# Designs tried in a protein design run: peptides against a protein of PDB entry 3B8E. Part 163

Target 1, 230 residues: chain A of PDB entry 3B8E
Amino acid sequence: PFLIFIIANIPLPLGTVTILCIDLGTDMVPAISLAYEQAESDIMKRQPRNPKTDKLVNEQLISMAYGQIGMIQALGGFFTYFVILAENGFLPIHLLGLRVNWDDRWINDVEDSYGQQWTYEQRKIVEFTCHTPFFVTIVVVQWADLVICKTRRNSVFQQGMKNKILIFGLFEETALAAFLSYCPGMGVALRMYPLKPTWWFCAFPYSLLIFVYDEVRKLIIRRRPGGWVE

## One batch from the design tools (peptide; made by RFdiffusion4, then SolubleMPNN)

Design b2_p23_4_s1 (from b2_p23_4, 20 letters changed)
Fold by OpenDDE base, seed 4:
Structure b2_p23_4_s1 (fold): chain B 230 residues (1-230), chain A 23 residues (1-23)
Amino acid sequence: as target 1 above (230 residues)
Amino acid sequence: SEVLELLKELLERIEKLLEEAAR
């Protein structure tokens, strides 16, 4: 998200502190939980034919899969960001290159897509209104990511949810998201204004997309073992 | 520049979807 902010020169969709909360707060416990995940039965039974080449190929394929999931995750966050800004009069195309004027406190007449002028304070309120939903969207998408990452080949339905630590991690990150979204003072401390409960559902299509993507990927792997999708 | 063009295209698609949803 930060790279897109720099490249597109759009208003900052997610604050640095919130990014740190994601990386250190929401990802740490789930990552630890995955380390304790029971090994997939298929992984345990399959001996690598060539340990050196198969490991390298596998690492590349895993990296690609996680990269694709990460891209979907980022798209989910940006979708929420653009929806909120559009509801406030800033269409996505209008945001391109707007950052310089947006962040200038001396410019109090930045126009939206409909010619409405926004003061610096008003713009910052809208910006900070986007931070919380963006963060929450990332958390909701991470639910799907964490669940699918526990297996390589087996469907989530086949492997099951056996890791209680993973389940705890899901609740922990959700609780953190709720805390940051609704605790008084977060608007000042973290530039995260309270989130309307309806915005929690904005990420669900992307979570579903990740699940569908992963299940299709796994299905292909099962049907074509050793394929490039593995 | 290429990345920016791709981003622009994506944003245009999002805008269209938002407009359709608003109808």
Scores: peptide ipSAE 0.009, ipTM 0.242, DockQ to the pose 0.023
Fold by OpenDDE base, seed 1:
Structure b2_p23_4_s1 (fold): chain B 230 residues (1-230), chain A 23 residues (1-23)
Amino acid sequence: as target 1 above (230 residues)
Amino acid sequence: SEVLELLKELLERIEKLLEEAAR
């Protein structure tokens, strides 16, 4: 998200506070859950025939998979971001290069796509309004990510959800998202304004997409071991 | 509350620095 912010010079879609909340709140328990996750039955039982080659393939696979999942996750967040800004009169194309004027407190007449002028305060409210949905989108997408990360090759349906820590992680992420979204004072404390309930569902297509993508990927890996998808 | 404010201030400063660096 920050990289796109730099490259496209768009208003910041996700603040540092929300990033911190993601890193500390949403990633900590999942990371612990993954550490205690039962090793995939196929990974532990198959001794690598060539440890060097298999490690390299595994590292490439992991890097590609996480890279792709991360991209889908980011796309989900940015989709939500652009929808919110578009609803407020800022079309995506108009946001390109707008950051300089957007963040300038002395410019109070930034025009949206329809010629409406926005004060600095109004712009910041809209910006902060994007933070919560972006965060929630990440959490919802992470539900799928956590589930799919349990297995490298096996379907989630085959391994099941036996890890209590993972279930707790999903609950914790959801509870944190709800807390940050609806707890009074979070708008002032964390610049996370209350989220419309409809925005919780905005991420679901992307979560489903990641889930389907990973299941298809795993299916391909099972059918074609050693393929480029690994 | 004070710790939260300090943390917020720190994060805001970091954000500003990052924004400035991105310009």
Scores: peptide ipSAE 0.006, ipTM 0.239, DockQ to the pose 0.018
Fold by OpenDDE base, seed 3:
Structure b2_p23_4_s1 (fold): chain B 230 residues (1-230), chain A 23 residues (1-23)
Amino acid sequence: as target 1 above (230 residues)
Amino acid sequence: SEVLELLKELLERIEKLLEEAAR
């Protein structure tokens, strides 16, 4: 999110402090939980790795976890961001290059896509209105991500949810999202204004998309063992 | 430049989705 903010020169979609909350607060427990995930039923049937020739870290697995799924996750957040800004009169194309004027406190007549002028304070309210939904969207999408990352070949329906630490991580992540969204003072402390409950559902299509994507991927792996999808 | 083009394409797709949702 911060990289796109710099590259596209758009208004900041998510504050740096909230990004840290995601990295340290929402991702740590799930990451630890994955280390203790129960082995897949077919793992013990695999041939042992050759420690001299096999890489310790599978580049394809890293690409899948941090590249593809991570990109879809970010897209979910940005979708929510652009929806909110569009509802406030700023179409996505108009946001490109707008950051310089947006963040300038001395400019109080920034025009939206419809010619309405916005003061600095009004712009900041809209910006901060985007932060909470963006964060919540990331959390909701991570629900699906955490569930799918526990296995590589078996369906979630086959493997089940036996890792209690993973379940705890899902609740912790959700509780943190609720706290940051509704606790008084977050607008001042973290630049996150309260979220309408309806916005929690904005990310559900993306969570479903990730879930379906992973199930299809795993289905392909099961049908074509040793393929490029592994 | 390539990243900006990809971003532009993404934004255009988002706009289309928003327009469809508003209908």
Scores: peptide ipSAE 0.005, ipTM 0.218, DockQ to the pose 0.023
Fold by OpenDDE base, seed 2:
Structure b2_p23_4_s1 (fold): chain B 230 residues (1-230), chain A 23 residues (1-23)
Amino acid sequence: as target 1 above (230 residues)
Amino acid sequence: SEVLELLKELLERIEKLLEEAAR
């Protein structure tokens, strides 16, 4: 998120302190939970026939657990960010290069995509209004990601929810999200304004889409072992 | 609260430095 902020010169979608809360709070417990997840039954039954193939499987599992999850989370967060800004009159294309004027306290007439002028204070309220939904979206996407990443080939319904640590992680990250969203002082401390409960549901269609996509992918992998979709 | 404020200030300074470096 911060790299995109620098490269695209868009308003900051998520504060650095909030990023640390994600890395240390929301990512740590899920990562630990995945470490205790039972290996997929198909992986356990396959004697390591070829060390090269086993390394490839392990690298792919690690990529899913750490790399792909992070990318999907970022995409979900940015989706919510762009939706909120678009609802406030700032279309994604208009945000490109806007940071310089956006962060300038002396410019009080920044125009949105529809010609409405925004004061510095109004812009910062909108910016900080995006931080909480961005974070909550990441958490909601993590629900789906944690569930789908516990298996590579098997359906979630086949593997089941046997890992109590995973379930605990889901509750912990949800509780943390609720705390950061509704605790007094978070607007000042983390630049996260209180979130309307309805915004929690904005990420659900996205999470469901990822879940369905992953189940379809797994179905294809089961039908065509060794295909490019692995 | 004081530690959090100091951390916030430090991170804001780092952010500004990174923004300047990206220009």
Scores: peptide ipSAE 0.006, ipTM 0.248, DockQ to the pose 0.017

Design b2_p23_4_s2 (from b2_p23_4, 20 letters changed)
Fold by OpenDDE base, seed 4:
Structure b2_p23_4_s2 (fold): chain B 230 residues (1-230), chain A 23 residues (1-23)
Amino acid sequence: as target 1 above (230 residues)
Amino acid sequence: SEVEELLKELLEKLLELLEEAAK
């Protein structure tokens, strides 16, 4: 999110505090849960591989897979951001390069895609309105990410949901999202204005995309052991 | 890299659809 903010010079889609809440608040429990995840049945039954070559390959492939998932996650957040801004009159193309004028408190006549002028205060309200749903979108996408992290090769349907700590992590993450979204004063404290419940569903297509991606990836791995997709 | 390109393409398509829907 931050990289795209810099590169595209768009209004800030997610505040630094919310990023910290994601990194420290939502990812810690999941990371712990993964540490206690039971070994995959297929891994436990596998013959020892060449530990030198296969370790490096596996680390690279895991890193690549997580990188791809992270990209889908970011895309989900930005989608929600662009939807909200478009609903407020700012089309995605118009947002490109707008940051400088957007963040200038002395400019009170920034035009939207329809020629409507926005004061600095009005712009910041819209910006902060985007922070909460962006955060929630990330959380919802992380649900899928956490679930797919349970296995490397086995389908989610094959491995099941056995890790109670992982389930707890999902609930904790969701509870944090709800707290940040609906607790009074969060708009002032964290610049996260209340979220309409309907926006929770905006991320579901991306969660589904992650699931489909991972299942396809795992299917390819199962059909072609030793492939580059592993 | 291929997946990244596909995701970028998907994003572009989604943005286009959004712009069309906003008109």
Scores: peptide ipSAE 0.000, ipTM 0.216, DockQ to the pose 0.030
Fold by OpenDDE base, seed 5:
Structure b2_p23_4_s2 (fold): chain B 230 residues (1-230), chain A 23 residues (1-23)
Amino acid sequence: as target 1 above (230 residues)
Amino acid sequence: SEVEELLKELLEKLLELLEEAAK
């Protein structure tokens, strides 16, 4: 998200506070859950044929999978961001290079895609309005991520959802998202303005995409042992 | 990397559709 912000010079899609909330608030319990997750029975029983090469391959595979899932998460967040800005009159193409004028406090007549002028205060409200939905999108997408990350080869349907810590993590993330989105004063304190409930559903297609992607990936791995999906 | 490129293409298409819908 930050790299795209710099490269495209678009208004900031995700605030530092939201980033911290993701890293410190939402990822902690899931990380613990995954750490204490019982290794797949096949992984535990499978002795590495070559400890050096097999370990390296597994680490690379895990890294690649997380990278791809992270990309899907980012795309989901940006989709939500662009939808909100477009709804407020700023089409994606118009946002390119707009940051310089957007962040200038002395420019109070920045035009949207339809020629409507926006004051600095109005622009910042719209910007901060995007922060919460972006965060919520990440949380919703993480639901799917957490569910699928517990396995590397087996389908979720085969492994099941028996990890109570994982379930707790999902509730924690959701509760945090709800708190930051709807608690009075968050708009002033954290620059996270209230979100319409409908925006929670904006991320569902991406959650489904992650789920489908991972199931397909796992299917390929099962059918073609040693295969790599890039 | 191939998946990322496909996702990028998908995003671009979605953005185009969004722009068309917003007009």
Scores: peptide ipSAE 0.000, ipTM 0.217, DockQ to the pose 0.030
Fold by OpenDDE base, seed 3:
Structure b2_p23_4_s2 (fold): chain B 230 residues (1-230), chain A 23 residues (1-23)
Amino acid sequence: as target 1 above (230 residues)
Amino acid sequence: SEVEELLKELLEKLLELLEEAAK
């Protein structure tokens, strides 16, 4: 989110403090939970790790959890961001390069895609209106992410939900999302204005998409071991 | 495995860019 903000010079979709809350509050506990997840039946057939030759961290697990799925999460957040801004008159193409004028407090006549002029205060309100839904979208998408990351080959339905730490992580991130979305003062402290309850549902299609994607991926792996999908 | 390696490389590049941007 922060990278695309810099590269595309768009209004900030998610505040730096909120990003830290995601990384430390929502990702850390789940990451720990995945380290203690029960091994798949196929993993149990593997020889014990040689600590002298084998890498401590599973590079494949990292690439999937933080790379592939992280990108899908970001896409979900950006979708929500663009929808909100479009509803307020800023089409996605119009946001490109707008940051300089957007963040300038002395410019009070920034035009939207329809020629409506926006004051600095109005622009910041709509920007901060995007932060909360973006964050919530990440959390909701992460529900599916955490579930699918438990396994490499087996379906979620086959592996089950036995990791209590994972369940705790899901609860914790959801509670944090609710706190940041509805607690008074978050608009000032974290630049996250209160979330309309309807926006919780905006992320569900993405969670479903990730779930379907992973199930299809795992199905392909099971049918074609050693394929490019691994 | 091929996709995983590509994603790893991409992640590493993104992290490097983020670190540079944070300076």
Scores: peptide ipSAE 0.000, ipTM 0.251, DockQ to the pose 0.023; fails the geometry check
Fold by OpenDDE base, seed 2:
Structure b2_p23_4_s2 (fold): chain B 230 residues (1-230), chain A 23 residues (1-23)
Amino acid sequence: as target 1 above (230 residues)
Amino acid sequence: SEVEELLKELLEKLLELLEEAAK
């Protein structure tokens, strides 16, 4: 998110402190949950294992899972960010290169895609309004990602929800999201304004699409053994 | 990497649809 902010020169979609909360709060428990789920899946493998090759395969699977989760989270967050800004009159194309004028407190007539002028204070309210939904979107996407990333081969319906640590992680990150979204002072401390309940559902269609995509991918892998879709 | 590219393409399509809906 921060790299895209710099490269595209768009308004900041997520605050630095909030990014730290993601890295330390929302990623830690899910990562542990995935590690336990992988261990359970590995124990179920009946084939004789070569420890050297299996270690390499496991490291590759873990690296792929973490990389994909991070990418999907970022994309989901950016989707919500662009939706909110578009609803406020800023189309995605118009945001490109806008950062310089957006962050300049002396420019109080920044025009949106429809010619409406925005003061610095108004722009910052909209920016900070994006931070909370961006974070919540990441959490909602993580719900799907944690479930689908249990294994790269088996369907969620086949693997089931046996990992109690995973279930705990889902509740923990949801509770954290609720805390950050509704606790007084988060707007000042984290630049996260209170979230309307309707925004919790903004990411659900996206999460569903990712879920369906992953199930289809897994189906293809099962039908074509040895074909890796990365 | 292929999955990432597909997700990027999906995002771009969603953004296009959003822009169309905003007109």
Scores: peptide ipSAE 0.000, ipTM 0.232, DockQ to the pose 0.031

Design b2_p23_4_s3 (from b2_p23_4, 19 letters changed)
Fold by OpenDDE base, seed 1:
Structure b2_p23_4_s3 (fold): chain B 230 residues (1-230), chain A 23 residues (1-23)
Amino acid sequence: as target 1 above (230 residues)
Amino acid sequence: DEVEELLKEILEKLKELLEKAAE
């Protein structure tokens, strides 16, 4: 998020507090849950053909897959960000290079894509309004990520959702997202303004996308056991 | 390679959705 923020020079889509909430709040329990997840039967039972080389290749493939999922997750967040700003009059193209003026407290006449002038305070409200939906989007996408991380090869439908800790983690992060989104005072305390319930649904396509992506990946792995999945 | 191609397709679809949302 910060890299895109810097590169595109757009208003900050995800605040520091929100990032901390993701890293410390939403990822902690799920990460623990994954540690207690029952190992995939095929991972345990299948001996590598060459323990040294296959282990390295496997680690690389896992890292790549998780990196790719992370990128998709970030894209989902940014999509939500751009949608919200567009609904408030700031089209994505207009946001490019706008950060300098956006963050300048002395400029109170920043124009949106429709010529409406925005005061600094108004801009910051809109910016902070984006933080919550971005966070929620991340949470919703993480649902899929957490589910798919249970297995490397098997479909989610095959492995099932038997890990109570994982389920608890999903509820915990969802509850946290709801709390941060709807609890009074979060706008002032955490710069997370209340989220319209409809915005929860904006993330679902991306969650589904990650799910489909991983299922396809796993399908390829199943069809080509021991092959490269790039 | 197949994963990369799939990722590219996904990114393209997301881009299209973003463009539509910008309208």
Scores: peptide ipSAE 0.000, ipTM 0.199, DockQ to the pose 0.034; fails the geometry check
Fold by OpenDDE base, seed 5:
Structure b2_p23_4_s3 (fold): chain B 230 residues (1-230), chain A 23 residues (1-23)
Amino acid sequence: as target 1 above (230 residues)
Amino acid sequence: DEVEELLKEILEKLKELLEKAAE
């Protein structure tokens, strides 16, 4: 998100505080849950053929999978960001290069795509309104990510959802998202303004996309072992 | 089936949280 912010010179889609909340609040419990996840049945049955090559391959596979999932997460967040700004009169094309004027406190007449002028304060409210739904989008997408990451090759339907720690992690991150989104004072303290409940559902298509993507990936791996998709 | 059940539980909890937050 930050790289796109710099390259496109768009208003900041995700605040530093929200990033910290994701990294420290939402990722910790899930990571622990995955550490205690029962080893995938196929991994346990595979004797290491060559410890050096097999370890390297596994690390590359994990890195690639997380990279791809991370890209889908980012796309989901940016989609939510652009939708919110468009609803407030700023079309995506108009946002390109707008950051300089957007962040200037002395410019109080920044025009939206429809010619409406926005004060600095109004612009910042809209910007901060984007932070919360971006965060929530990431959390919702992470639900699917956590579910799929418990296995490398087997379908979630084959491995099952018996890890209570994972379920707790999903609840914890969701509760945190709700707290940050709706607790009074979060707008002032964390620059996270309250969300409409409908924004929680905006991420669902992306969660489904991640789920489908991973299931297809795993299916390909099972059918074509040693392929580039691993 | 387990995934669907988990997703349903999460959705129900989310709805409850959203309802509480809307009050």
Scores: peptide ipSAE 0.000, ipTM 0.227, DockQ to the pose 0.467
Fold by OpenDDE base, seed 4:
Structure b2_p23_4_s3 (fold): chain B 230 residues (1-230), chain A 23 residues (1-23)
Amino acid sequence: as target 1 above (230 residues)
Amino acid sequence: DEVEELLKEILEKLKELLEKAAE
């Protein structure tokens, strides 16, 4: 998200503090939950792995899978960002290169895509209005990410949702998202203004995409053991 | 810098946990 902000010179879609809340707050409990995840049923049935070759394969698999998931997460967040800004009159194309003027407090006549002029304060309000939905989008996408991380090869339907710690992680990140979204003072403290409840659903297509992606990936792995996808 | 280091540590721990979960 921050890289795209720098490269595209768009208004900041997500504050640094909120990024830290995601990385430190929402990901820590899920990470712990993975340590307590039940061993994958097919892994336990497998013969002892060659520690050298299988470690390398697993590292590549993890790197590829999480890299791709991370890209989908970012796309989900940016989608929400662009939708909100478009609803406020700023089309995606118009946002390109706008950062310099957007962040300049002395410019109070930044035009949107329809020629409406926005004061600095108005621009910051709409920017901060984007922060919360972006954060929530990431959290919702992380739901799917956590669920798919339960297994390497087996479908989520085969492995089941037996890890109570994982469920707790899902609850924790959701509760944190709700707290940051609706608690008074978050707009001042974290630059996260309250969002409409409907924006929680904006990320669902991306969560579904991640879920489908992982299920397809796992299906390919099951059908072609030792393939490049593994 | 401290936050970055902490983030790196968390990411490393996450990686280790994921590796363990993938085994």
Scores: peptide ipSAE 0.000, ipTM 0.237, DockQ to the pose 0.021
Fold by OpenDDE base, seed 3:
Structure b2_p23_4_s3 (fold): chain B 230 residues (1-230), chain A 23 residues (1-23)
Amino acid sequence: as target 1 above (230 residues)
Amino acid sequence: DEVEELLKEILEKLKELLEKAAE
């Protein structure tokens, strides 16, 4: 999110402190949960790992968690960001290159896509209004990610949810999202204004998309072992 | 497998950059 802010020169979609909350607060427990995930039902059918050549960490699982799925998560967050800004009069194309004027406190007449002028304070309110739903979108999408990344090839319906640490991770990240979204003072401390409860549901299509994507991927792996999707 | 490894490397680098930016 911050890199896109710099590269595209758009208003900041997610604060740096909030990014740290994602990395340390929401991703740490899930990462630990993966280390303690129960073996897949077919694990005993595989050849034993070579301790001299094979890495301890499953590179494929990490790649799914922090690679392909992570990109989809970011897309979900940015979708929410662009929707909110569009509802406030800023179309996505108008946001490109707008950062310089957006962040200038001395410019109080920045025009939206419809010619409405926005003061610095008004712009910052809209910016901070985007931070919370962006974060929540990431968390909601992370639910699906955490569930699917516990296995390489087995469906979640086959493997089940037996890892108590994984379940704890789901509750922890949800609780953190609720805290940051609704606790008084977060607008000042973290630049995250309170979220309307309805915005929690905007991420659900993306969670479903990730879930379907992973199930299809795993289905392909089962039907075509050694394929490019691995 | 190759695409997966490439994506992993890219996102690991991005994560490191984000962490540095957050400091």
Scores: peptide ipSAE 0.000, ipTM 0.236, DockQ to the pose 0.026

